# Peptides against a protein of PDB entry 1IK9: the designs that were tried, part 42

Target 1, 211 residues: chain A of PDB entry 1IK9
Amino acid sequence: MERKISRIHLVSEPSITHFLQVSWEKTLESGFVITLTDGHSAWTGTVSESEISQEADDMAMEKGKYVGELRKALLSGAGPADVYTFNFSKESCYFFFEKNLKDVSFRLGSFNLEKVENPAEVIRELICYCLDTIAENQAKNEHLQKENERLLRDWNDVQGRFEKCVSAKEALETDLYKRFILVLNEKKTKIRSLHNKLLNAAQEREKDIKQ
Target 2, 207 residues: chain A of PDB entry 1IK9 as posed
Amino acid sequence: MERKISRIHLVSEPSITHFLQVSWEKTLESGFVITLTDGHSAWTGTVSESEISQEADDMAMEKGKYVGELRKALLSADVYTFNFSKESAYFFFEKNLKDVSFRLGSFNLEKVENPAEVIRELIAYALDTIAENQAKNEHLQKENERLLRDWNDVQGRFEKAVSAKEALETDLYKRFILVLNEKKTKIRSLHNKLLNAAQEREKDIKQ
Target 3, 195 residues: chain B of PDB entry 1IK9 as posed
Amino acid sequence: MERKISRIHLVSEPSITHFLQVSWEKTLESGFVITLTDGHSAWTGTVSESEISQEADDMAMEKGKYVGELRKALLSVYTFNFSKESAYFFFEKNLKDVSFRLGSFNLEKVENPAEVIRELIAYALDTIAENQAKNEHLQKENERLLRDWNDVQGRFEKAVSAKEALETDLYKRFILVLNEKKTKIRSLHNKLLNA

## One batch from the design tools (peptide; made by RFdiffusion4, then SolubleMPNN)

Design b1_p11_2_s2 (from b1_p11_2, 7 letters changed)
Fold by OpenDDE base, seed 2:
Structure b1_p11_2_s2 (fold): chain B 211 residues (1-211), chain C 211 residues (1-211), chain A 11 residues (1-11)
Amino acid sequence: as target 1 above (211 residues)
Amino acid sequence: as target 1 above (211 residues)
Amino acid sequence: KTTIEYGLKIY
């Protein structure tokens, strides 16, 4: 079961933070449980897939799009305060929320809730879920941090090896050129020496013919 | 102000999850506020630095070590369930906790709490803190995940450049050797040609002398 | 037997 808790303010009680818990199995479209609490009382209601479909139809909205709007309203927490307004009557247990557009507000959804007999249990469970979520997120943070540190080390290692490879390539090129110049110079010297010997032999032959 | 919320079970009410909030300014050693709630009622107490020091002295424990034990007891949440036991009398508002060692339990600390007049406000604030902590941790997780993905890309880039550099070094070495072999072979051919000319000139001179 | 002996032993 997936769960999200959000802070909301009721239009009737703007000074009192309420908490809206939404719980669902697979998709919000399949239905969900809504729980509202003020930290003292709690109210719960189950919203079925059929009710969601009916509300989408009543709004002349495609179901997936409607559920997308429900998700934004019910799961985003206190988004920019003014996009969604929440209303609840404790007397009638009627919960409804509106989407505020620039010039028009419209009811996005409404639910009949039931007052919970043991609100303390609901509140405890809600706090437990928050604490579990904190623990899970902290564990994930620690894991990601350790992985980032590992990746940074691995990056530095490869970077260092790369720099060494670049330098080694340049050094190799330079060294090879130096060595080849030496060998070439030796061969050039030998060629010059042999040429001089040929010239001398030719001059000696010219002297021997002149006798 | 730093804050930690933990689930605890009271020895007197083992079936009811209680929440222990500890709040402090700089260090736990400087004092802290403790808030206990069962999701319906709340109790709070302020523990001063002097009280912490006195309890450390009463326990014949160095203050820093004592605070270290307090931190483990009060901030670790439900650690392995059996290391710390929590007790609370709703009648006397007396809270105490014990450290359980293999063969001995000892009172680690005790506090007089006061029943909160508006427990719903304390509970709302506690839930708000949990939700803020969730949001902060989620934002950190997203940041760390993005950084992880960046570091992985950067690692792959450097790795690819490194591999190219290695291959380029090997190719350079091979190419240089091939080119130098060509030049050396040309010089060797020229040396051999000059040697043959010298040999022929010597043979011709020997024929001319015999003639 | 063309003994191209000039192996540059790169040590």
Scores: peptide ipSAE 0.000, ipTM 0.847, DockQ to the pose 0.003
Fold by OpenDDE base, seed 3:
Structure b1_p11_2_s2 (fold): chain B 211 residues (1-211), chain C 211 residues (1-211), chain A 11 residues (1-11)
Amino acid sequence: as target 1 above (211 residues)
Amino acid sequence: as target 1 above (211 residues)
Amino acid sequence: KTTIEYGLKIY
């Protein structure tokens, strides 16, 4: 079961932060439970998949689009100020919310809630869920931090090896050229010396034939 | 101001999850505020630095060690089961907690709390703090995840460049050796050819002198 | 029973 808690302000009680909990299985489209609390009282209601479908049809809205709007309204918490307006009557237990466009507001949804007999239990469960979510997120943060530190070490290691490889390649090239130049120059000197000996021998033979 | 919320179970009400909020400035040693709630009622008390110091002295415990024990008891939430036991009288507003060792339990601290007139406000603030902490931790998670993905890409890039550098070094060495062998063999062949010409010239000169 | 209703407000 997925759960989201959001802060809302009721039009009737703008100074009192209310908490809207939405709970659903798999998708919000399959139905959900709504819980509203002011930190003292609590109210709950269940919305079925059939009711969501009927509402989408009544609005002449594609179901996926309608569920998308429900998700934005009910799960985004404060949202951008003024896009959604929340209303609740504690007397009638009637909850409704409106989407505010530039020149038009429309009721996006309305629910009959029921006053919870033991609001303290609902509030405790809500706080417990928050604390569990904090613990889970902290554990995830610690894990991601450790992985980040590992990846940074691994990056530094490969970077250092890469730099050494570049330097070693340049050093190898330079050393090979130096060694080969020495050997080639020696062979060139030997070739020149042998050519000079051949020229001298030819000149001496020409002198010996001339007597 | 730092704040921590923990779940506790009172010995008198083991089936009811209570929430212990501790708030402090800079360090727990400088004093703190305690708030206890059952989701319906709330109680608060302030502990001064002087009271913490006095308690450490009364226990004949080094202040840093005592504050360390307070931190474990009051901030660790459930802790390992059974290490700390929490007690509260709603009638007297007397809160105390004990550290349980193998054969000995001792009162680690006790506080006179005051019943909060508007517990709903305290509960709302507590839930707000939890939701803010969730949002902060989620933002941190998203940041760390993005950084992790960046570091992984950077690692893969450097790894690929390193592998190419290794291959290029091996290819360079092989190519240089092949080219130099060809040139050296050509020079060796030329030296051998010139030596043979010198030997033939010497043999012809010896024939011409005998002739 | 939860019921969803729609209404348009033209401002």
Scores: peptide ipSAE 0.006, ipTM 0.850, DockQ to the pose 0.551; fails the geometry check
Fold by OpenDDE base, seed 5:
Structure b1_p11_2_s2 (fold): chain B 211 residues (1-211), chain C 211 residues (1-211), chain A 11 residues (1-11)
Amino acid sequence: as target 1 above (211 residues)
Amino acid sequence: as target 1 above (211 residues)
Amino acid sequence: KTTIEYGLKIY
């Protein structure tokens, strides 16, 4: 079961924060339970897939799009406070909400709720869910923090190895060039020496022929 | 103001989840406000630094150690459920809690609470705090997740550069050796050729002298 | 056949 709790303000009671809980099994499209509380009283209603489909049809809206709008209204919490307006009559138990566009407001949905006999139980369950969600999110935060610390260490380690590799490559190139220059110069010197010996031998032969 | 909410079960009402909120400004040692609720009623009490000091003295406990035990009892939530026992009389408004050790239980603290006139307001504030904490933790989770993804990309990037550097170093070494072998072999061939010319010149000179 | 492998003794 998935659950979302949102703060809302009712048009009739703008100074009193209300809490809207929506719970569903698989998808919001398959139906949901809505619970409204003011911290003292609670009201609940079940909305079926067939009712959602009927409301979409009545609005001439594609069902998936309608469910998308329901999700924004009922699950997004206080989005920009002014996008959705919530109304509830405690007498009739009639809940409805409107989407406010620039120049037009329209009723996005309405539900008949029932007053809960034991509101304290509903409120306790709501608080329990909040505390569980806090604990889960904290555990996730701790996990992600540890993973970030690990990844940072791993990054620094590879970075250090990379820098050493770059330096080693440059040093290798320099060392090889130095060694090869030395060896080549030795061979060049030997070639020069042999050429001079050949020149001297040729000069001596020319002297021997000239007697 | 720091705040912590914990689930507790009262010995008198073991089937009813209660919520214990503790709020403080700087440190728990400087005093705190305690709020107890069952989701219908609420009770509150203020505990001063002087009262905490007095309780520590009465227990013959060092104040910092006493505050440490208070922190574990009142803030850790349902630690292992059996470590702390909570008691509350709705009639006397007397709240006390005990630490359970293997063979001994002892009263760790007690407070006189006052019944809140408007429990709905306290409950709403408690739920609001939970929702804010959820939102903050979710934002932190999203931030840490994005950072994790960034660090992973950065790690992969440096790893790829490192691997390329290693391969380039090996290729450089191989290429330099190949080139230098070629040049050195050329010089060796030239040295051999010059030696043969010197030998031939010496043989010709010996023929000319014998002639 | 002493194949003097003229190995580059890079000293």
Scores: peptide ipSAE 0.000, ipTM 0.847, DockQ to the pose 0.003
Fold by OpenDDE base, seed 4:
Structure b1_p11_2_s2 (fold): chain B 211 residues (1-211), chain C 211 residues (1-211), chain A 11 residues (1-11)
Amino acid sequence: as target 1 above (211 residues)
Amino acid sequence: as target 1 above (211 residues)
Amino acid sequence: KTTIEYGLKIY
């Protein structure tokens, strides 16, 4: 079961923060339980898949698109400022919400709720869920933070090895060239020396033939 | 201001989850506001630094150690199973808690609370705080997750560069040696050829002199 | 004469 709690303000009670809990199995489209509370009273209702389908049909909206709008309205809370307006009659237990566009507002959905006999229990469960969610999120934060620190260390280690490898490559190239230049120069000197000896020997032979 | 909410169970009402909010400025030692709620009623009290000091003295405990125990009791909620027991008289508004050790329990602290006239407001504020904390923690989780993904990519990139650098170093060494061996062999061949020419020239000169 | 042999500048 998934659950989302959001803050909403009712048109009738704009100064009082209400809390809207929506709980569902698998997908919101399959139906959901809606719970509204003002911190003193609570109201609940079950919205079936058939009711969702009917509301979509009544709006002449494709069900998937409608469910998408439901998700935005009911799970995001106030959303970006004033996109959704929530209305609730405590007398009739009729809950409805509107989507506000620039020049037009329209009813997006409406549900009948029932007043909960023991609102304190609902409120406690809501707070418990919030606290559980906080604990889970904190544990995840701590885990992710430790992972970040690990990854950063691992990155630094590889970066350091890479830099050493680059330097070692350049040093190796330089060292090899230096060694080879020395050896080549020695061989060149020896070749020059042998050529000079050969030239001298040829000149001496020419002198010996000329007697 | 810092705030912590925890679940507690009162000895008098073990089946009813209560919520303990503690709010403080700078440090818990400087004093705190305590709020208790059962989801219907709320009780609040301010605990001053002087009261904390007095409770520490009454316990014959060093203030810092006492505050350390207060922090564990009041901010961790139930903590590890049954280490702290919470008691509250709704009649006297007297709140006290005990630390349970293996063979002994002792009162760790006691505070007078006052019944809140508008518990719904306190409960709403508590839920609001939980929802804000959830939102903040979720935003942090998302940020840390993105950072992890970034760090992992960066690590993979550097690792790939490092591996290429290692291979390039080995290839460079091999290539340089191959080239130098070729050049050196050519020079050695030339030296041998020149030596043979010099030897032949010497032998021819010896023949010409004998002739 | 600076001889470049096999891409090596030999001074």
Scores: peptide ipSAE 0.000, ipTM 0.847, DockQ to the pose 0.003

Design b1_p11_2_s3 (from b1_p11_2, 7 letters changed)
Fold by OpenDDE base, seed 1:
Structure b1_p11_2_s3 (fold): chain B 211 residues (1-211), chain C 211 residues (1-211), chain A 11 residues (1-11)
Amino acid sequence: as target 1 above (211 residues)
Amino acid sequence: as target 1 above (211 residues)
Amino acid sequence: KTTIEYGLEIY
């Protein structure tokens, strides 16, 4: 079961932070359980897939789009932009929420909740879920941090090897050219020496013919 | 102000999860505020630096070691090893905890708490802190994940450049040797040709002398 | 000056 807890403010009680828990199996579209608490009392309701479909139809909205709006309202809480307004009557247990647009607000959904007999148990379970989520996120943070440190070490190692390879390539080219120039100059010197010997032999032959 | 919330079980109420909040400024040694809740009622107490020092002295324990034990007991909660046992009387508001060793248990600390008049506010604040901590940890997880993805891309880029550099170095060496061998063979051929011309000139001169 | 320019025309 997936669960999300968000902080909301009721229009009737704007100074009192309320907590909205939504829990579902697989997808929010298949239905969900909603729980509201003020830290003293709790109210719960189950919303079925058929109710979600009916609300989408009543709004003349495509079901997937409607579920997308439900997700934004119920799982994000009152985002910083007050895009969603929450209303609850403790007397009637009627919960509804509105989407606020620039020029119009409209009811996005409404649910009848039931007052929980043992709100302390619901509140304890909510706090337990928060603590478990903190522990899981901390363990994930520690894992990601260790992985970052590993990747950074591996990057530094390869970077160092790459720089050494670049330097070694440049040094290799320079060294090979130096060695080859020496050998070529030796052969050029030998060619010059042999040409001089041929010139001398030709001059000696011309002297021998002239007697 | 630093804060930690942990789950504990009271010896008197082992089936009911309680929550222990500890809040402090700078260091636990300078004193702390302790809050206990069962999700319906709350109890709070302030522990001063002088009380911490007195408890350390009464236990004949070095203050830093004692604060270290307090941190383990109060900030970790009941670790999976039941090393710490918590006791609370709702009637007397007396809270104490024991350290359980293999062959002995001893009282590590005790505090007089006060029942909170408005426990719902304390519970709401506790849930708010949990939700804020979840949000902070999630943001940190997302940041670390993006950093991991960056480091992995950077590693792959450098690794690919390194492999290309290795291959280019090997290819360079091979190409240079091939080119130099061709030039050297040309010079060796010229040397051989010049030697043959010298031998022929010597043979012609020997004919001219006999002639 | 046998300038071995990068083009291996070792003149």
Scores: peptide ipSAE 0.015, ipTM 0.855, DockQ to the pose 0.004
Fold by OpenDDE base, seed 4:
Structure b1_p11_2_s3 (fold): chain B 211 residues (1-211), chain C 211 residues (1-211), chain A 11 residues (1-11)
Amino acid sequence: as target 1 above (211 residues)
Amino acid sequence: as target 1 above (211 residues)
Amino acid sequence: KTTIEYGLEIY
């Protein structure tokens, strides 16, 4: 089961933060349980897949698009920039919400809720869920932080090895060239010396022939 | 201001989850506000630094150690293994908690609370804080996750460069040696050729002298 | 068969 709690403001009670809990199995499209509370009273309703389909049809909206709008409205609360307006009659237990566009607002959905006999239990369960979610998220944060620190160390280690490898490559090239130049120069000197000896031997032979 | 909410079970009402909020400025030692709720009623009290000091003195405990125990009790709830037991009289508004050791339990602290006139507001504020904390922790999780993915990419990139550098170093060494051997062999061949020419010239001169 | 004499006398 998935659950989301959001803050909403009712048109009738704009100064009182209400909490909207939506709980569903697998997908919101399969139906959901909606719970509204003001921190004193609670109201709950079940919205079936058939009701979702009917609301989509009544709106002449494709079901997947409608469910997408439901998700935005019900799981995000007011959303950024008051795109969704929530209405609730405590007398009729009728909950409805509107999507506000620039020049038009329209009813996106409506549900009948029932007043919960023991609102304190619903409120406690809501707080428990929040605290569990906080604990889970904190544990995840700590894990991710440790993993970040590990990855950063591993990166630094490889970076350091890479830099050493670059330097070692350059040093190797320089050393090999130095050694090569030394040996080549020795061989060049020996070649020059042998050429001079050959030239001298040829000159001596020319002198010996000239007697 | 720092705030912590924990679940507790009262000895008088073990089946009803209560919520203990503790709010403080800078340090718990400087005093704190304690709020207890059962999801219907709420009770609040302010504990001053002087009261904390007095409770520490009454316990014959060093203040820092006492505050350390307060922190464990009040901010962690029951803690692991029911180390702390919470008691509250709704009649007297007297809240006290005990530390349970193997063979002994002792009162760790006691505070007078006041019943809140508008518990719904306190409960709403508590839920709001939980939702804000969830949102903050989720944003942190998303940030840390993105950072992990970045660090992993960066690690893979450096690792790949390192491996290429190692291979390039080995290839460079091999190539330089191959080139060096070729040039050296050419010079050695030239030296041998020049020596043979010198030997032949010497032999010819010896023949010319004998002739 | 040019015997590549690998004798790099590294002095």
Scores: peptide ipSAE 0.012, ipTM 0.855, DockQ to the pose 0.003
Fold by OpenDDE base, seed 5:
Structure b1_p11_2_s3 (fold): chain B 211 residues (1-211), chain C 211 residues (1-211), chain A 11 residues (1-11)
Amino acid sequence: as target 1 above (211 residues)
Amino acid sequence: as target 1 above (211 residues)
Amino acid sequence: KTTIEYGLEIY
């Protein structure tokens, strides 16, 4: 079961924060339970998939789009407070909500609710759900924090290895060049020496022929 | 103001979840407000720093240690349910709690509460705080998730650069050795050729002298 | 047999 709790303000009681809980199985499209509370009283209604389909048809809206609008209205919490207006009559138990566009307001949905006999139980369950959600989110935060700390360490480790690799590559290149220069210079010196010996031998032969 | 809400069960009403809210400024040691609710009624009491000090003295406990035990009892939520026992009389408004050790139970603290005239307001505020805490924790989760994804990308990037650096170092070493071998072999061939020329010149000179 | 395969006789 999925659940969302939102703060709403009723047009009839703008100074009193109300809480709208919506609970559903798998998808909101399959139907949902709506619970309204003012912290003293509670009202509940069940909305079936068939009712959602009928409301979509009555609005000449595609069902998936209609459910998308219901999701925004009923689950987004205090979105921009002015986008959705909520109305409830405690006498008739009639709940309805409107979407406010720039120049047009339209009724997005309406439900007949029933007054809960034991509102304290509903309120306790709502608070319990909030506390469970807090605990779950805290556990997730702690997990993500530890993972971030791990990833940061791993990044620093690889970064340090990379820097060492760069430096080692430069040092290797420099060392190899130095060694090769020494060896090459030795061979060049030997070539020069052998050339001088050949020149001297040629000069001596020319002297021997000139007697 | 810091705040913590915990689920508790009263010995007198073990089937009914109660909620214990504790709110304080800076430190619990400086005093706190305690609020108890069953989802219908609420009771509140204020505990001063002087009262906390007196209770610590009455228990012959160091104040910091006493506050540490208060923190565990009142803020830990449902720790192992059996470690703390909570008692409340709705008639006398007397709240007390005990710490259960293996063979000993002792009263850790007690407070006189007052019944709240408008419990619905207290309950609404409590639910509001829960919803705010959920929203804050969700925002933190989203932030940490995004940071985690960033750090993972950064790690992969440096890892890829490191692997390329390793491969480039090995390739550089191999290439330099190949080039230097070619040049050195050329110089060795030249040295051999010059030695052969010297040997031939010496043989020709010996022929000219014998001639 | 130290196969100094790379015939760099470093003298």
Scores: peptide ipSAE 0.013, ipTM 0.855, DockQ to the pose 0.003; fails the geometry check
Fold by OpenDDE base, seed 3:
Structure b1_p11_2_s3 (fold): chain B 211 residues (1-211), chain C 211 residues (1-211), chain A 11 residues (1-11)
Amino acid sequence: as target 1 above (211 residues)
Amino acid sequence: as target 1 above (211 residues)
Amino acid sequence: KTTIEYGLEIY
């Protein structure tokens, strides 16, 4: 079961932060439970898939688009200020919310809630869920931090090896050229020396033939 | 101001999850505020640095060690089951907690609380703090995840460059050796050819002298 | 590793 808690302000009680908990299985489209609390009282209601479909039809809205708007309204909390307006009558237990466009406001949804007999239990469970979510997120943060530190070490190690490889390649090229130049120059010197000996031998033979 | 909320179970009400909020500035040693709630009622108390020092002295415990025990008891929530036991009288507003060792239990601290007139406000603020903490932790998680993905890309890039550098070094060495062998063999062949010409010239000169 | 035997045997 997925759950989201959001802060809302009721039009009737704008100074009192209310909490809207929405709970659903797999998708919000399949139905959900709404719980509203002011920190003292609580109200709950179940919304079925059929009710969601009916509301979408009544609005002449494609169901996926309607569920998308429900998700924005009910799960975002305040959202960007003024886009969604929440209304609740504690007397009738009637909850409704409106989407405010530039020139038009329209009711996006309405639900009958029921006053919870033991609101303290609902509030405790809500706080427990928050604390569990904090603990889970902290554990995830610690895990991601450790992984980032590992990846940074691994990056530094490969970077250092890469730099050493570049330097070793340059050193290898330079050393090979130096060694080969020495050997080639020795061979060139030997070739020159042998050519000079051949020239001298030819000159001596020409002198011996001329007597 | 730092704040921690923990779940506790009172010895008098073991089936009811209570929430212990501790708030402090800089260090717990400088004093703190305790808030206790059952989701319906709330109680608060302020503990001064002087009271903490007095409790440490009364326990014949070094202040830093005592504050360390306070931190474990008050901030860990349940901790490992059974190490800390929490007691509260709603009638006297007297809160105390014990540390349970194998053979000895002792009172670690005791505080007079005051019943909050508007518990709903305290509960709302507590839930707000939880929701803010969730949002902050989620933002941190998203940041760490993005950094992790960046570091992984950077590692893959350097790894790929390193592998190319290794291959390029091996290819360079092989190519240089091949080229130099060809040139050296050509020079060796030329030296051999010149030596043979010198030997033939010497043999012809010896024939011309005998002739 | 073809040791370039720089042993210049001449011949």
Scores: peptide ipSAE 0.011, ipTM 0.854, DockQ to the pose 0.003; fails the geometry check

